# Peptides against a protein of PDB entry 7QUU, part 8

Target 1, 43 residues: chain A of PDB entry 7QUU
Amino acid sequence: DAVEPSVEKEYKKIISFRDTVFEGKHQQFLVPNNVRLKFLRDR

## One batch from the design tools (peptide; made by RFdiffusion4, then SolubleMPNN)

Design b1_p10_3_s4 (from b1_p10_3, 7 letters changed)
Fold by OpenDDE base, seed 5:
Structure b1_p10_3_s4 (fold): chain B 43 residues (1-43), chain A 10 residues (1-10)
Amino acid sequence: as target 1 above (43 residues)
Amino acid sequence: STREKFLELL
């Protein structure tokens, strides 16, 4: 099943964010409010 | 930590 290119693009942004947070690069990723993953909302 | 749990969810 081909992951929809929109979903893949969002996933790549999430991974890039993870990797940057992991690397200790506290760049304030302006996670676009629409990419604020549901698990970040439930806090 | 709350950070680790966040990284596990990503």
Scores: peptide ipSAE 0.027, ipTM 0.475, DockQ to the pose 0.048
Fold by OpenDDE base, seed 4:
Structure b1_p10_3_s4 (fold): chain B 43 residues (1-43), chain A 10 residues (1-10)
Amino acid sequence: as target 1 above (43 residues)
Amino acid sequence: STREKFLELL
């Protein structure tokens, strides 16, 4: 199943955010307002 | 589901 390249880019951003939060690096990653996890609510 | 696998990764 080919994951759309847009969805893969969003997934990589979420994993990078997770890894940064768990590393205790409280760098405010400004998750761009457009990376709303809306796709997790609507499916 | 793919959604459940994604939530398990968060």
Scores: peptide ipSAE 0.024, ipTM 0.440, DockQ to the pose 0.074
Fold by OpenDDE base, seed 3:
Structure b1_p10_3_s4 (fold): chain B 43 residues (1-43), chain A 10 residues (1-10)
Amino acid sequence: as target 1 above (43 residues)
Amino acid sequence: STREKFLELL
């Protein structure tokens, strides 16, 4: 099944955000509850 | 932690 180009673009943003957070650059980044709820809703 | 569980979901 071909992933829609819109969904692939959103997935790439999520992966880039993950990698940036795992690299320790955001040890102090409190993910706002609203952002967490958005990511959980879009899955 | 809650943070680790959030990162595992990304």
Scores: peptide ipSAE 0.025, ipTM 0.460, DockQ to the pose 0.105
Fold by OpenDDE base, seed 2:
Structure b1_p10_3_s4 (fold): chain B 43 residues (1-43), chain A 10 residues (1-10)
Amino acid sequence: as target 1 above (43 residues)
Amino acid sequence: STREKFLELL
Protein backbone atom coordinates (compact mmCIF):
# COMPACT_ATOMS: atom_id res chain seq x y z
CA ASP B 1 0.00 0.00 0.00
CA ALA B 2 1.37 3.42 -0.94
CA VAL B 3 1.78 5.51 2.22
CA GLU B 4 -0.05 8.81 1.75
CA PRO B 5 2.41 11.63 0.92
CA SER B 6 1.23 13.54 4.03
CA VAL B 7 2.03 10.60 6.35
CA GLU B 8 5.41 10.06 4.68
CA LYS B 9 6.30 13.76 5.18
CA GLU B 10 5.37 13.53 8.87
CA TYR B 11 7.40 10.33 9.29
CA LYS B 12 10.46 11.98 7.69
CA LYS B 13 10.11 14.89 10.16
CA ILE B 14 9.99 12.46 13.12
CA ILE B 15 13.14 10.68 11.87
CA SER B 16 14.96 13.98 11.28
CA PHE B 17 14.03 15.04 14.82
CA ARG B 18 15.27 11.70 16.25
CA ASP B 19 18.56 11.94 14.40
CA THR B 20 19.15 15.55 15.53
CA VAL B 21 18.34 14.71 19.18
CA PHE B 22 20.63 11.67 18.90
CA GLU B 23 23.43 13.88 17.54
CA GLY B 24 22.91 16.23 20.55
CA LYS B 25 21.93 19.17 18.33
CA HIS B 26 19.69 21.68 20.16
CA GLN B 27 17.80 22.74 17.02
CA GLN B 28 14.16 23.73 17.32
CA PHE B 29 12.08 21.72 14.87
CA LEU B 30 8.83 22.92 13.39
CA VAL B 31 6.79 19.83 14.22
CA PRO B 32 3.30 19.42 12.74
CA ASN B 33 0.33 19.34 15.16
CA ASN B 34 0.22 15.53 14.83
CA VAL B 35 -0.57 13.58 18.05
CA ARG B 36 2.78 11.72 18.00
CA LEU B 37 4.84 14.87 17.37
CA LYS B 38 2.84 16.72 20.04
CA PHE B 39 3.58 13.89 22.50
CA LEU B 40 7.31 14.16 21.72
CA ARG B 41 7.26 17.98 22.07
CA ASP B 42 5.36 17.89 25.38
CA ARG B 43 7.96 15.52 26.94
CA SER A 1 19.49 6.93 29.89
CA THR A 2 16.34 9.13 29.81
CA ARG A 3 17.58 10.40 26.42
CA GLU A 4 17.86 6.84 25.04
CA LYS A 5 14.32 6.02 26.27
CA PHE A 6 13.06 9.17 24.54
CA LEU A 7 14.81 8.24 21.26
CA GLU A 8 13.24 4.75 21.35
CA LEU A 9 9.80 6.45 21.19
CA LEU A 10 10.68 8.22 17.87
Scores: peptide ipSAE 0.026, ipTM 0.463, DockQ to the pose 0.043

Design b1_p10_4_s1 (from b1_p10_4, 8 letters changed)
Fold by OpenDDE base, seed 2:
Structure b1_p10_4_s1 (fold): chain B 43 residues (1-43), chain A 10 residues (1-10)
Amino acid sequence: as target 1 above (43 residues)
Amino acid sequence: RLKRLQELLR
């Protein structure tokens, strides 16, 4: 099944956010604006 | 859309 290019872009953001959260376990989470998940801004 | 993202995260 071909993943829609829009779904793949959102997946890459989720992975980059996860990795930033795991690497950041001892530093203030500077999540790059490009990696910010929309659903985390609307809460 | 959200279901397909959840499926890629499994």
Scores: peptide ipSAE 0.034, ipTM 0.510, DockQ to the pose 0.075
Fold by OpenDDE base, seed 3:
Structure b1_p10_4_s1 (fold): chain B 43 residues (1-43), chain A 10 residues (1-10)
Amino acid sequence: as target 1 above (43 residues)
Amino acid sequence: RLKRLQELLR
């Protein structure tokens, strides 16, 4: 199953955010508005 | 879509 390029871009943001949280570089769960997943806003 | 994302984040 090919992942849609838009969905892959959102996964790369999640991975980058996760890695930055695990590196201790984010003491705050404040996801910047540019890193927020657009498809989570439609609920 | 969201269920598979939730599975990858577990």
Scores: peptide ipSAE 0.030, ipTM 0.486, DockQ to the pose 0.061
Fold by OpenDDE base, seed 5:
Structure b1_p10_4_s1 (fold): chain B 43 residues (1-43), chain A 10 residues (1-10)
Amino acid sequence: as target 1 above (43 residues)
Amino acid sequence: RLKRLQELLR
């Protein structure tokens, strides 16, 4: 199943945002997968 | 579309 290039570009932005937030002051916050998935559902 | 992005983030 090929991911559309537009969807892959949005995915890479979300991963980069996640990694930037975790590389910062938030390494200690296990953000539950359910909270990460809410930001994706409101679009 | 968003469900597949959710599956890749699990």
Scores: peptide ipSAE 0.024, ipTM 0.472, DockQ to the pose 0.102
Fold by OpenDDE base, seed 1:
Structure b1_p10_4_s1 (fold): chain B 43 residues (1-43), chain A 10 residues (1-10)
Amino acid sequence: as target 1 above (43 residues)
Amino acid sequence: RLKRLQELLR
């Protein structure tokens, strides 16, 4: 099953955010607008 | 959808 390109883009944002937080390069409380996940808003 | 996200973050 191919991952939808929209869903793959959201996963790349999560990975990039995780790695930035894990490296201590970002405060956990400031989610940049580019790292906002659209599918976490749709319950 | 959340299960597949959990599998990719594991």
Scores: peptide ipSAE 0.036, ipTM 0.507, DockQ to the pose 0.062

Design b1_p10_4_s2 (from b1_p10_4, 5 letters changed)
Fold by OpenDDE base, seed 4:
Structure b1_p10_4_s2 (fold): chain B 43 residues (1-43), chain A 10 residues (1-10)
Amino acid sequence: as target 1 above (43 residues)
Amino acid sequence: DLERLLKLLR
């Protein structure tokens, strides 16, 4: 099943966010406006 | 899609 390239980009952002949170770097990552996950918008 | 996301967050 080919995941759409847009959906794959969103998954890579989530994995990067997870890894950053788990690394114990509680630095206030200013979530860049480009990390807004479009699939978490309530349809 | 959401279920796969929830599996990646665990």
Scores: peptide ipSAE 0.034, ipTM 0.508, DockQ to the pose 0.059
Fold by OpenDDE base, seed 2:
Structure b1_p10_4_s2 (fold): chain B 43 residues (1-43), chain A 10 residues (1-10)
Amino acid sequence: as target 1 above (43 residues)
Amino acid sequence: DLERLLKLLR
């Protein structure tokens, strides 16, 4: 299934966010409240 | 879309 280029860009941002917020599988960094994935609550 | 995203976060 061809993912729309808009949706692919959103996924890349989320993966980049994950990699910034989590060191490996077990350490969560303090995520600023403005960087919280608000869109995951609305969809 | 959300389910696919949750799979990518695992």
Scores: peptide ipSAE 0.028, ipTM 0.478, DockQ to the pose 0.065
Fold by OpenDDE base, seed 1:
Structure b1_p10_4_s2 (fold): chain B 43 residues (1-43), chain A 10 residues (1-10)
Amino acid sequence: as target 1 above (43 residues)
Amino acid sequence: DLERLLKLLR
């Protein structure tokens, strides 16, 4: 099943957030309002 | 989709 382009964009944001928060020593990232994850309600 | 996300975060 092809992942919807919207869902794939959200995964890329979460991976980027993970990599930035866990590889970056203690930077307080203000999550910009445009990076707000919509909780994927689809299981 | 959430399960796939959790697998990518682990």
Scores: peptide ipSAE 0.035, ipTM 0.520, DockQ to the pose 0.061
Fold by OpenDDE base, seed 5:
Structure b1_p10_4_s2 (fold): chain B 43 residues (1-43), chain A 10 residues (1-10)
Amino acid sequence: as target 1 above (43 residues)
Amino acid sequence: DLERLLKLLR
């Protein structure tokens, strides 16, 4: 199943967020509003 | 798709 390009772009943001959060900086990352998943609000 | 996402956040 080909992942839609829009969904793939959201996955890349989440992977980048995961990597940033889990790379051992216990900085309270304010999740930028542009990294928040949009598709989780509509389903 | 959402289930794959939740697996990537674990």
Scores: peptide ipSAE 0.034, ipTM 0.515, DockQ to the pose 0.060

Design b1_p10_4_s3 (from b1_p10_4, 5 letters changed)
Fold by OpenDDE base, seed 2:
Structure b1_p10_4_s3 (fold): chain B 43 residues (1-43), chain A 10 residues (1-10)
Amino acid sequence: as target 1 above (43 residues)
Amino acid sequence: NLERLLKLLR
C-alpha cells in the first residue's frame, strides 16, 4: 500500500519526536508548529 | 495507516 506523501511526512515527524525523547536531549520541546500532529488535535 | 503508526512506536 502506497502511503500518501502527507501521511509519510507525519510518520517521519513522530519518529523524530520519539528519537528526541529517548535520546534524553532535554532541549525544551519547542515542537516546531510544522511538527504538530494534526490528528491529535481533531479528537 | 494507524496500525503502521503503532508498529513504528513499538
Scores: peptide ipSAE 0.030, ipTM 0.485, DockQ to the pose 0.063
Fold by OpenDDE base, seed 5:
Structure b1_p10_4_s3 (fold): chain B 43 residues (1-43), chain A 10 residues (1-10)
Amino acid sequence: as target 1 above (43 residues)
Amino acid sequence: NLERLLKLLR
């Protein structure tokens, strides 16, 4: 099944967020509003 | 679904 381009874009944000959090670069990670997932707000 | 997000962050 082809992942919708919108879902792929949100998945890339999850990966970027994961990498930022787990790379230990920040003792406190404030999720920027642009990295927040839109498609999971109603799910 | 927050649970699904948490599963993707693991």
Scores: peptide ipSAE 0.028, ipTM 0.470, DockQ to the pose 0.053; fails the geometry check
Fold by OpenDDE base, seed 3:
Structure b1_p10_4_s3 (fold): chain B 43 residues (1-43), chain A 10 residues (1-10)
Amino acid sequence: as target 1 above (43 residues)
Amino acid sequence: NLERLLKLLR
């Protein structure tokens, strides 16, 4: 199934969050509001 | 799809 553009934007935020956590060696950081996830309806 | 998301997180 093609992923909807809205869902793909949320996936990119999750990847950006993951990469930031990894770069920080899993240190706690303030999550920017642009990286905040919406509830994904599609599984 | 949650399965695709889980693959991207690995």
Scores: peptide ipSAE 0.033, ipTM 0.505, DockQ to the pose 0.062; fails the geometry check
Fold by OpenDDE base, seed 1:
Structure b1_p10_4_s3 (fold): chain B 43 residues (1-43), chain A 10 residues (1-10)
Amino acid sequence: as target 1 above (43 residues)
Amino acid sequence: NLERLLKLLR
């Protein structure tokens, strides 16, 4: 089954966010708008 | 907990 384009987009954001935070490229409390997850917006 | 989620994706 082809992964829905919406799910693939959220997966790419999760990976980008993971890599950004754990590589120390950004402060853990600074979530860049381009990698912001929906569940982090609704809080 | 966001840190716990990130640990699951690591």
Scores: peptide ipSAE 0.027, ipTM 0.469, DockQ to the pose 0.042

Design b1_p10_5_s1 (from b1_p10_5, 3 letters changed)
Fold by OpenDDE base, seed 3:
Structure b1_p10_5_s1 (fold): chain B 43 residues (1-43), chain A 10 residues (1-10)
Amino acid sequence: as target 1 above (43 residues)
Amino acid sequence: ILEEERKKKK
């Protein structure tokens, strides 16, 4: 399945953001709820 | 798609 390059770029952003949010939880970074809600809309 | 990218990072 060839994922369209646009869709792959969006998924990479979503994954990077997710990892930052999870790393933030592990590093005690308070990820603002608005940033988390943006991630859930883009997913 | 999301599961395959999870496998590449583990």
Scores: peptide ipSAE 0.023, ipTM 0.331, DockQ to the pose 0.049
Fold by OpenDDE base, seed 5:
Structure b1_p10_5_s1 (fold): chain B 43 residues (1-43), chain A 10 residues (1-10)
Amino acid sequence: as target 1 above (43 residues)
Amino acid sequence: ILEEERKKKK
């Protein structure tokens, strides 16, 4: 099933926003980089 | 925090 180019662009924006918000939270809470990288991969 | 963020997106 070819994902429509519109849906793929929206998905990429949601992922970029997710990663930016996650980075901001982890910097504030001094979360170890290994736990951060595991959380990003499990999705 | 990390466990809550995992639970909120399941």
Scores: peptide ipSAE 0.020, ipTM 0.249, DockQ to the pose 0.073
Fold by OpenDDE base, seed 1:
Structure b1_p10_5_s1 (fold): chain B 43 residues (1-43), chain A 10 residues (1-10)
Amino acid sequence: as target 1 above (43 residues)
Amino acid sequence: ILEEERKKKK
């Protein structure tokens, strides 16, 4: 299935947030409260 | 992964 443009836009915001935090940039990204990340635990 | 993307892969 094609990733919906909404989900791709939210994913790009999360990556941008992660990269900004990792770079030590104090930029607050508003991650929408509906964006739940599940870590793939390789079990 | 986003929870929404995981729902579409099941």
Scores: peptide ipSAE 0.025, ipTM 0.323, DockQ to the pose 0.141
Fold by OpenDDE base, seed 4:
Structure b1_p10_5_s1 (fold): chain B 43 residues (1-43), chain A 10 residues (1-10)
Amino acid sequence: as target 1 above (43 residues)
Amino acid sequence: ILEEERKKKK
């Protein structure tokens, strides 16, 4: 079992979250509206 | 998942 470094696991989660929020793949992850609005404001 | 991990870093 390659223990993926904690940083790569966190990065993959951030990318999957970004892609879900921006590509409209909302069916796989309940994204809280406050977190979605933060990503849209920080861009 | 992401919200629970953020609570562990405070």
Scores: peptide ipSAE 0.019, ipTM 0.333, DockQ to the pose 0.145

Design b1_p10_5_s2 (from b1_p10_5, 5 letters changed)
Fold by OpenDDE base, seed 3:
Structure b1_p10_5_s2 (fold): chain B 43 residues (1-43), chain A 10 residues (1-10)
Amino acid sequence: as target 1 above (43 residues)
Amino acid sequence: VLEEERRKRR
């Protein structure tokens, strides 16, 4: 069953949007280990 | 979580 080229184009847009939102949410929690260790030492 | 999603795309 060949997926119609219209449906494949819409699916690629949904994946790209999901990936951008997911990567954006996870980058907000990527505190560098050196900054996290400094914060725990200064407490 | 991120590493498992990267494995499903390769």
Scores: peptide ipSAE 0.027, ipTM 0.380, DockQ to the pose 0.120
Fold by OpenDDE base, seed 1:
Structure b1_p10_5_s2 (fold): chain B 43 residues (1-43), chain A 10 residues (1-10)
Amino acid sequence: as target 1 above (43 residues)
Amino acid sequence: VLEEERRKRR
């Protein structure tokens, strides 16, 4: 199953946001607000 | 799709 490049890019941003928030990884990932809201709704 | 990959990487 080829994951669309758009979906993979959003997924990588969601994981980076998770790692920043939960693991204290202070890497400033530019997560768009729509991806943040999707991550919070899917939690 | 995105939820299943999230579950595999938790």
Scores: peptide ipSAE 0.026, ipTM 0.448, DockQ to the pose 0.059
Fold by OpenDDE base, seed 5:
Structure b1_p10_5_s2 (fold): chain B 43 residues (1-43), chain A 10 residues (1-10)
Amino acid sequence: as target 1 above (43 residues)
Amino acid sequence: VLEEERRKRR
C-alpha cells in the first residue's frame, strides 16, 4: 500500500516536531524546558 | 512507545 504523498508529508512534519521538542535533533529554535515539560505533564 | 521508535531510527 503506497502511503499518499500528502499523508507522508504530514507524518514527516509531526516527526520533525517530535525530534525538535524531545531529542533536540533538527532544532532550528530553542524549545524552552518549561514548554517541553508541559507537553509531558498534560498527557 | 516513544523510546522504542527512537531506537529503530538509530
Scores: peptide ipSAE 0.021, ipTM 0.381, DockQ to the pose 0.041
Fold by OpenDDE base, seed 2:
Structure b1_p10_5_s2 (fold): chain B 43 residues (1-43), chain A 10 residues (1-10)
Amino acid sequence: as target 1 above (43 residues)
Amino acid sequence: VLEEERRKRR
């Protein structure tokens, strides 16, 4: 069961893209804890 | 949570 080396390269690209999109989403949704604490004090 | 899933899939 040798996965074709072409298919392994495509899976590595998909994983790298997923990781970049998740890291980018995390950086966009990592509201710094200081900004989240501002919204909790103004209520 | 996502760091732990990343460790299990590498």
Scores: peptide ipSAE 0.023, ipTM 0.406, DockQ to the pose 0.078

Design b1_p10_5_s3 (from b1_p10_5, 5 letters changed)
Fold by OpenDDE base, seed 4:
Structure b1_p10_5_s3 (fold): chain B 43 residues (1-43), chain A 10 residues (1-10)
Amino acid sequence: as target 1 above (43 residues)
Amino acid sequence: VLVEERRKKR
């Protein structure tokens, strides 16, 4: 199944964010001003 | 889970 290039790009951003937060590497993700990151807690 | 919320420009 070919993953759409849009979905792959969003997935790579989520993985890079995870790895940055967990590795303690403060790479400032340039979050575009039009994007808000929200943590969903699993209920 | 981390989710990206895009602000729709009204």
Scores: peptide ipSAE 0.040, ipTM 0.330, DockQ to the pose 0.093
Fold by OpenDDE base, seed 1:
Structure b1_p10_5_s3 (fold): chain B 43 residues (1-43), chain A 10 residues (1-10)
Amino acid sequence: as target 1 above (43 residues)
Amino acid sequence: VLVEERRKKR
């Protein structure tokens, strides 16, 4: 399944944001004030 | 699953 390069770029930004928030990696991702990320944990 | 919620500014 070819993931579109736009979708892959968005996915990489979100994984990097997750890893920064949860692993304490000091990369402050400027989350645009208009973007709210919801982490759906698989129950 | 990860969901981006973009708030459209009205």
Scores: peptide ipSAE 0.039, ipTM 0.320, DockQ to the pose 0.099
Fold by OpenDDE base, seed 5:
Structure b1_p10_5_s3 (fold): chain B 43 residues (1-43), chain A 10 residues (1-10)
Amino acid sequence: as target 1 above (43 residues)
Amino acid sequence: VLVEERRKKR
C-alpha cells in the first residue's frame, strides 16, 4: 500500500516535532495556527 | 499516539 504523499508529509512533521520536543533540540516549528497537537500516552 | 486537532475557525 503506497502511503499517500500528504500522509508522509504529515508523518515527517510529526517525527521532526517529536525529536525537537523530546530531544530538547529547539528547532522552531511553524505549527499552523489552525492545528493543535496532543500527545496521548499509550496505556 | 499523536493526535492532530483542527481548530474550528471562528
Scores: peptide ipSAE 0.041, ipTM 0.328, DockQ to the pose 0.089
Fold by OpenDDE base, seed 3:
Structure b1_p10_5_s3 (fold): chain B 43 residues (1-43), chain A 10 residues (1-10)
Amino acid sequence: as target 1 above (43 residues)
Amino acid sequence: VLVEERRKKR
């Protein structure tokens, strides 16, 4: 199954965004309006 | 913790 080039480009952005967020290097990130990220607050 | 909310396709 060939992943469409549009979808692969979106995955690469999500991966780069994930790696940037997990590295703790960015306190502020622009989430695209189509991506719903939920911050679970640790209790 | 950052959690991806996967939209369950209804």
Scores: peptide ipSAE 0.029, ipTM 0.322, DockQ to the pose 0.080

Design b1_p10_5_s4 (from b1_p10_5, 5 letters changed)
Fold by OpenDDE base, seed 5:
Structure b1_p10_5_s4 (fold): chain B 43 residues (1-43), chain A 10 residues (1-10)
Amino acid sequence: as target 1 above (43 residues)
Amino acid sequence: KLVEERRKRK
């Protein structure tokens, strides 16, 4: 599945925001890629 | 709270 460049850009912003919020917690919640991509397509 | 509100607005 080719992820649209717009969806990938929004994904990178959500990941960067998550990583900044979790930088204090050392918990990489391994969200499966399918759950991450579903959250971006439902917008 | 603040994290969830930023998620809803984005």
Scores: peptide ipSAE 0.015, ipTM 0.314, DockQ to the pose 0.065; fails the geometry check
Fold by OpenDDE base, seed 3:
Structure b1_p10_5_s4 (fold): chain B 43 residues (1-43), chain A 10 residues (1-10)
Amino acid sequence: as target 1 above (43 residues)
Amino acid sequence: KLVEERRKRK
């Protein structure tokens, strides 16, 4: 499944933000408030 | 699938 390059870029930002804030593992990326954090809730 | 990449990065 080809993910659109825009959606992949936003997803990478969400992951880097998560990893910085919750795990301290990566560089902090500002996630825009319009980037739906729904991708953080579905375990 | 975005779900599978999410599992690899958790």
Scores: peptide ipSAE 0.018, ipTM 0.292, DockQ to the pose 0.057
Fold by OpenDDE base, seed 4:
Structure b1_p10_5_s4 (fold): chain B 43 residues (1-43), chain A 10 residues (1-10)
Amino acid sequence: as target 1 above (43 residues)
Amino acid sequence: KLVEERRKRK
């Protein structure tokens, strides 16, 4: 699946934010696909 | 899935 470079950049920001907020919580917080799609639509 | 692609790069 060729993910557009724009979508990959936004996904990297969401994961960096997740990793920073959950740094020290070994919880693999699965970002639900609907939450990911919200960040892509609010632009 | 982008989650599986990151697991293959580690």
Scores: peptide ipSAE 0.020, ipTM 0.285, DockQ to the pose 0.042
Fold by OpenDDE base, seed 1:
Structure b1_p10_5_s4 (fold): chain B 43 residues (1-43), chain A 10 residues (1-10)
Amino acid sequence: as target 1 above (43 residues)
Amino acid sequence: KLVEERRKRK
């Protein structure tokens, strides 16, 4: 399945954010406010 | 689907 390059970039930010939160590291990931985890569940 | 890529990266 071809994932749009925009959606893949946003997904990579969400995974990096998850991994950072799990590691207890405070990295500010700018996840755009339009990137909902709901959208990643529906596709 | 993005859900399938999520399962592979989890």
Scores: peptide ipSAE 0.021, ipTM 0.324, DockQ to the pose 0.058

Design b1_p10_6_s2 (from b1_p10_6, 7 letters changed)
Fold by OpenDDE base, seed 5:
Structure b1_p10_6_s2 (fold): chain B 43 residues (1-43), chain A 10 residues (1-10)
Amino acid sequence: as target 1 above (43 residues)
Amino acid sequence: SQREYFLKLL
Protein backbone atom coordinates (compact mmCIF):
# COMPACT_ATOMS: atom_id res chain seq x y z
CA ASP B 1 0.00 0.00 0.00
CA ALA B 2 1.40 3.41 -0.99
CA VAL B 3 1.76 5.67 2.07
CA GLU B 4 0.33 9.13 1.37
CA PRO B 5 3.06 11.86 1.29
CA SER B 6 1.33 13.70 4.19
CA VAL B 7 1.38 10.55 6.36
CA GLU B 8 5.02 9.81 5.43
CA LYS B 9 5.96 13.35 6.56
CA GLU B 10 4.26 12.70 9.91
CA TYR B 11 6.11 9.34 10.29
CA LYS B 12 9.47 11.06 9.67
CA LYS B 13 8.67 13.52 12.49
CA ILE B 14 7.83 10.62 14.84
CA ILE B 15 11.00 8.69 14.00
CA SER B 16 13.05 11.87 14.53
CA PHE B 17 11.30 12.46 17.87
CA ARG B 18 11.85 8.83 18.97
CA ASP B 19 15.52 8.95 18.02
CA THR B 20 15.93 12.29 19.87
CA VAL B 21 14.36 10.80 23.02
CA PHE B 22 16.63 7.72 22.89
CA GLU B 23 19.77 9.76 22.10
CA GLY B 24 18.89 12.36 24.76
CA LYS B 25 19.14 9.82 27.64
CA HIS B 26 15.37 10.07 28.26
CA GLN B 27 15.44 13.87 28.62
CA GLN B 28 11.97 15.40 28.51
CA PHE B 29 11.73 17.23 25.21
CA LEU B 30 9.00 19.77 24.70
CA VAL B 31 7.16 18.39 21.66
CA PRO B 32 6.22 21.34 19.40
CA ASN B 33 2.51 21.46 18.52
CA ASN B 34 3.47 21.10 14.83
CA VAL B 35 4.90 17.61 15.57
CA ARG B 36 1.69 16.36 17.23
CA LEU B 37 0.49 13.26 15.42
CA LYS B 38 -2.92 13.72 13.78
CA PHE B 39 -3.19 10.07 12.62
CA LEU B 40 -3.06 8.73 16.22
CA ARG B 41 -6.56 10.25 16.58
CA ASP B 42 -7.93 8.46 13.51
CA ARG B 43 -9.50 5.09 14.43
CA SER A 1 -3.67 -0.40 9.48
CA GLN A 2 -1.28 2.62 9.40
CA ARG A 3 -2.19 3.22 13.08
CA GLU A 4 -1.32 -0.37 14.10
CA TYR A 5 2.01 -0.17 12.26
CA PHE A 6 2.83 3.04 14.13
CA LEU A 7 1.79 1.61 17.53
CA LYS A 8 4.20 -1.33 16.90
CA LEU A 9 7.00 1.16 16.03
CA LEU A 10 6.75 2.96 19.43
Scores: peptide ipSAE 0.070, ipTM 0.577, DockQ to the pose 0.076
Fold by OpenDDE base, seed 4:
Structure b1_p10_6_s2 (fold): chain B 43 residues (1-43), chain A 10 residues (1-10)
Amino acid sequence: as target 1 above (43 residues)
Amino acid sequence: SQREYFLKLL
């Protein structure tokens, strides 16, 4: 299935966030406001 | 779901 462009943008944020956490750039698993996934809040 | 898949990547 083709991932919708909006969903792909949110996917890229997940990967970027994960990689940043694993790189030790975040000491806490706090999702920054700029990395918050809007579609994950949709019911 | 795509949501659940992406949650597993965190």
Scores: peptide ipSAE 0.077, ipTM 0.603, DockQ to the pose 0.113
Fold by OpenDDE base, seed 3:
Formats: structure tokens, C-alpha cells, sequence
Structure b1_p10_6_s2 (fold): chain B 43 residues (1-43), chain A 10 residues (1-10)
């Protein structure tokens, strides 16, 4: 089944966050507002 | 859940 475009956007945020964490191993990275996962609040 | 799957990608 095709992943809904909304879900795909949240996946991209997770990957971006992960990559930023791994790249930023030495930076206090501010989680940018666009990387905030909405579905983590949706039960 | 999808949420748990996504948390495993972190």
C-alpha cells in the first residue's frame, strides 16, 4: 500500500532528525520545529 | 504500532 503523504512527511522528519543527531555528535542541535513529529502526540 | 516502528528508526 502506498504510504500516505502525511506519513511520508513524518518519516522524512525522523530520518532527518536521526541524521542530524549522528552528524551532530558534537553539537547541541536544536530540534528544528519542522522536525517535530506530530504523530508522537497522536495516540 | 507505526509510532513504535518510527521510534526504532531513530
Amino acid sequence: as target 1 above (43 residues)
Amino acid sequence: SQREYFLKLL
Scores: peptide ipSAE 0.073, ipTM 0.601, DockQ to the pose 0.108
Fold by OpenDDE base, seed 1:
Structure b1_p10_6_s2 (fold): chain B 43 residues (1-43), chain A 10 residues (1-10)
Amino acid sequence: as target 1 above (43 residues)
Amino acid sequence: SQREYFLKLL
């Protein structure tokens, strides 16, 4: 299944956030509340 | 799946 472009953009933000945290940069990433990663909640 | 794609990016 092709990843929707909107979902891919949000995954790129998560990666950027991760990299920023590992670099010790205190950048706040606003993840929009509409980004429903269902598979992270269904544990 | 979307999950597998995400896990490959982490």
Scores: peptide ipSAE 0.086, ipTM 0.591, DockQ to the pose 0.093

Design b1_p10_6_s3 (from b1_p10_6, 7 letters changed)
Fold by OpenDDE base, seed 2:
Structure b1_p10_6_s3 (fold): chain B 43 residues (1-43), chain A 10 residues (1-10)
Amino acid sequence: as target 1 above (43 residues)
Amino acid sequence: SRREKFLKLL
């Protein structure tokens, strides 16, 4: 199953967020309102 | 589900 390009972009943002949290770079990740995971709302 | 695939990446 090919991951849709929109979903792949969301996954890359999540991985980057995860890696930033693990690096102890607690920059207040102002999750830009455009990084709001829309796919968690769809079942 | 898409949600379960996401939860496995965290």
Scores: peptide ipSAE 0.070, ipTM 0.581, DockQ to the pose 0.076
Fold by OpenDDE base, seed 1:
Structure b1_p10_6_s3 (fold): chain B 43 residues (1-43), chain A 10 residues (1-10)
Amino acid sequence: as target 1 above (43 residues)
Amino acid sequence: SRREKFLKLL
């Protein structure tokens, strides 16, 4: 199944976040309360 | 599941 372009964009953000955290860049990613990873709710 | 695919990327 092709990953929906919306879900792929969310994955890219998560990988970028992970890499930033592991690089020791203490950037507080304010995840806006409206940024819901919808794909984690769909079982 | 999509959740398991996500957890494998972390």
Scores: peptide ipSAE 0.072, ipTM 0.580, DockQ to the pose 0.076
Fold by OpenDDE base, seed 4:
Structure b1_p10_6_s3 (fold): chain B 43 residues (1-43), chain A 10 residues (1-10)
Amino acid sequence: as target 1 above (43 residues)
Amino acid sequence: SRREKFLKLL
């Protein structure tokens, strides 16, 4: 199944966010209100 | 679901 390029770009952002959280770099990333993970709304 | 696969990756 080809992952849509838009969805792959969202996954890369999430992996980067995860890695930053796990590295103990608790910079409060103000998740801008516009980073709605649109793929979490698809059941 | 895609959601469950994502939650398992976190």
Scores: peptide ipSAE 0.064, ipTM 0.562, DockQ to the pose 0.071
Fold by OpenDDE base, seed 3:
Structure b1_p10_6_s3 (fold): chain B 43 residues (1-43), chain A 10 residues (1-10)
Amino acid sequence: as target 1 above (43 residues)
Amino acid sequence: SRREKFLKLL
């Protein structure tokens, strides 16, 4: 399944956010409102 | 599901 380029850009943001959280720089899983994955709303 | 693929990336 080819991941749509828009979804791939969102995945790269998630990976970058995850890596920042695992580096211990974020004690709270505060997903910024601009990182809200719109594609998760499509049921 | 897309949700399960997302949860595997976290």
Scores: peptide ipSAE 0.069, ipTM 0.576, DockQ to the pose 0.075

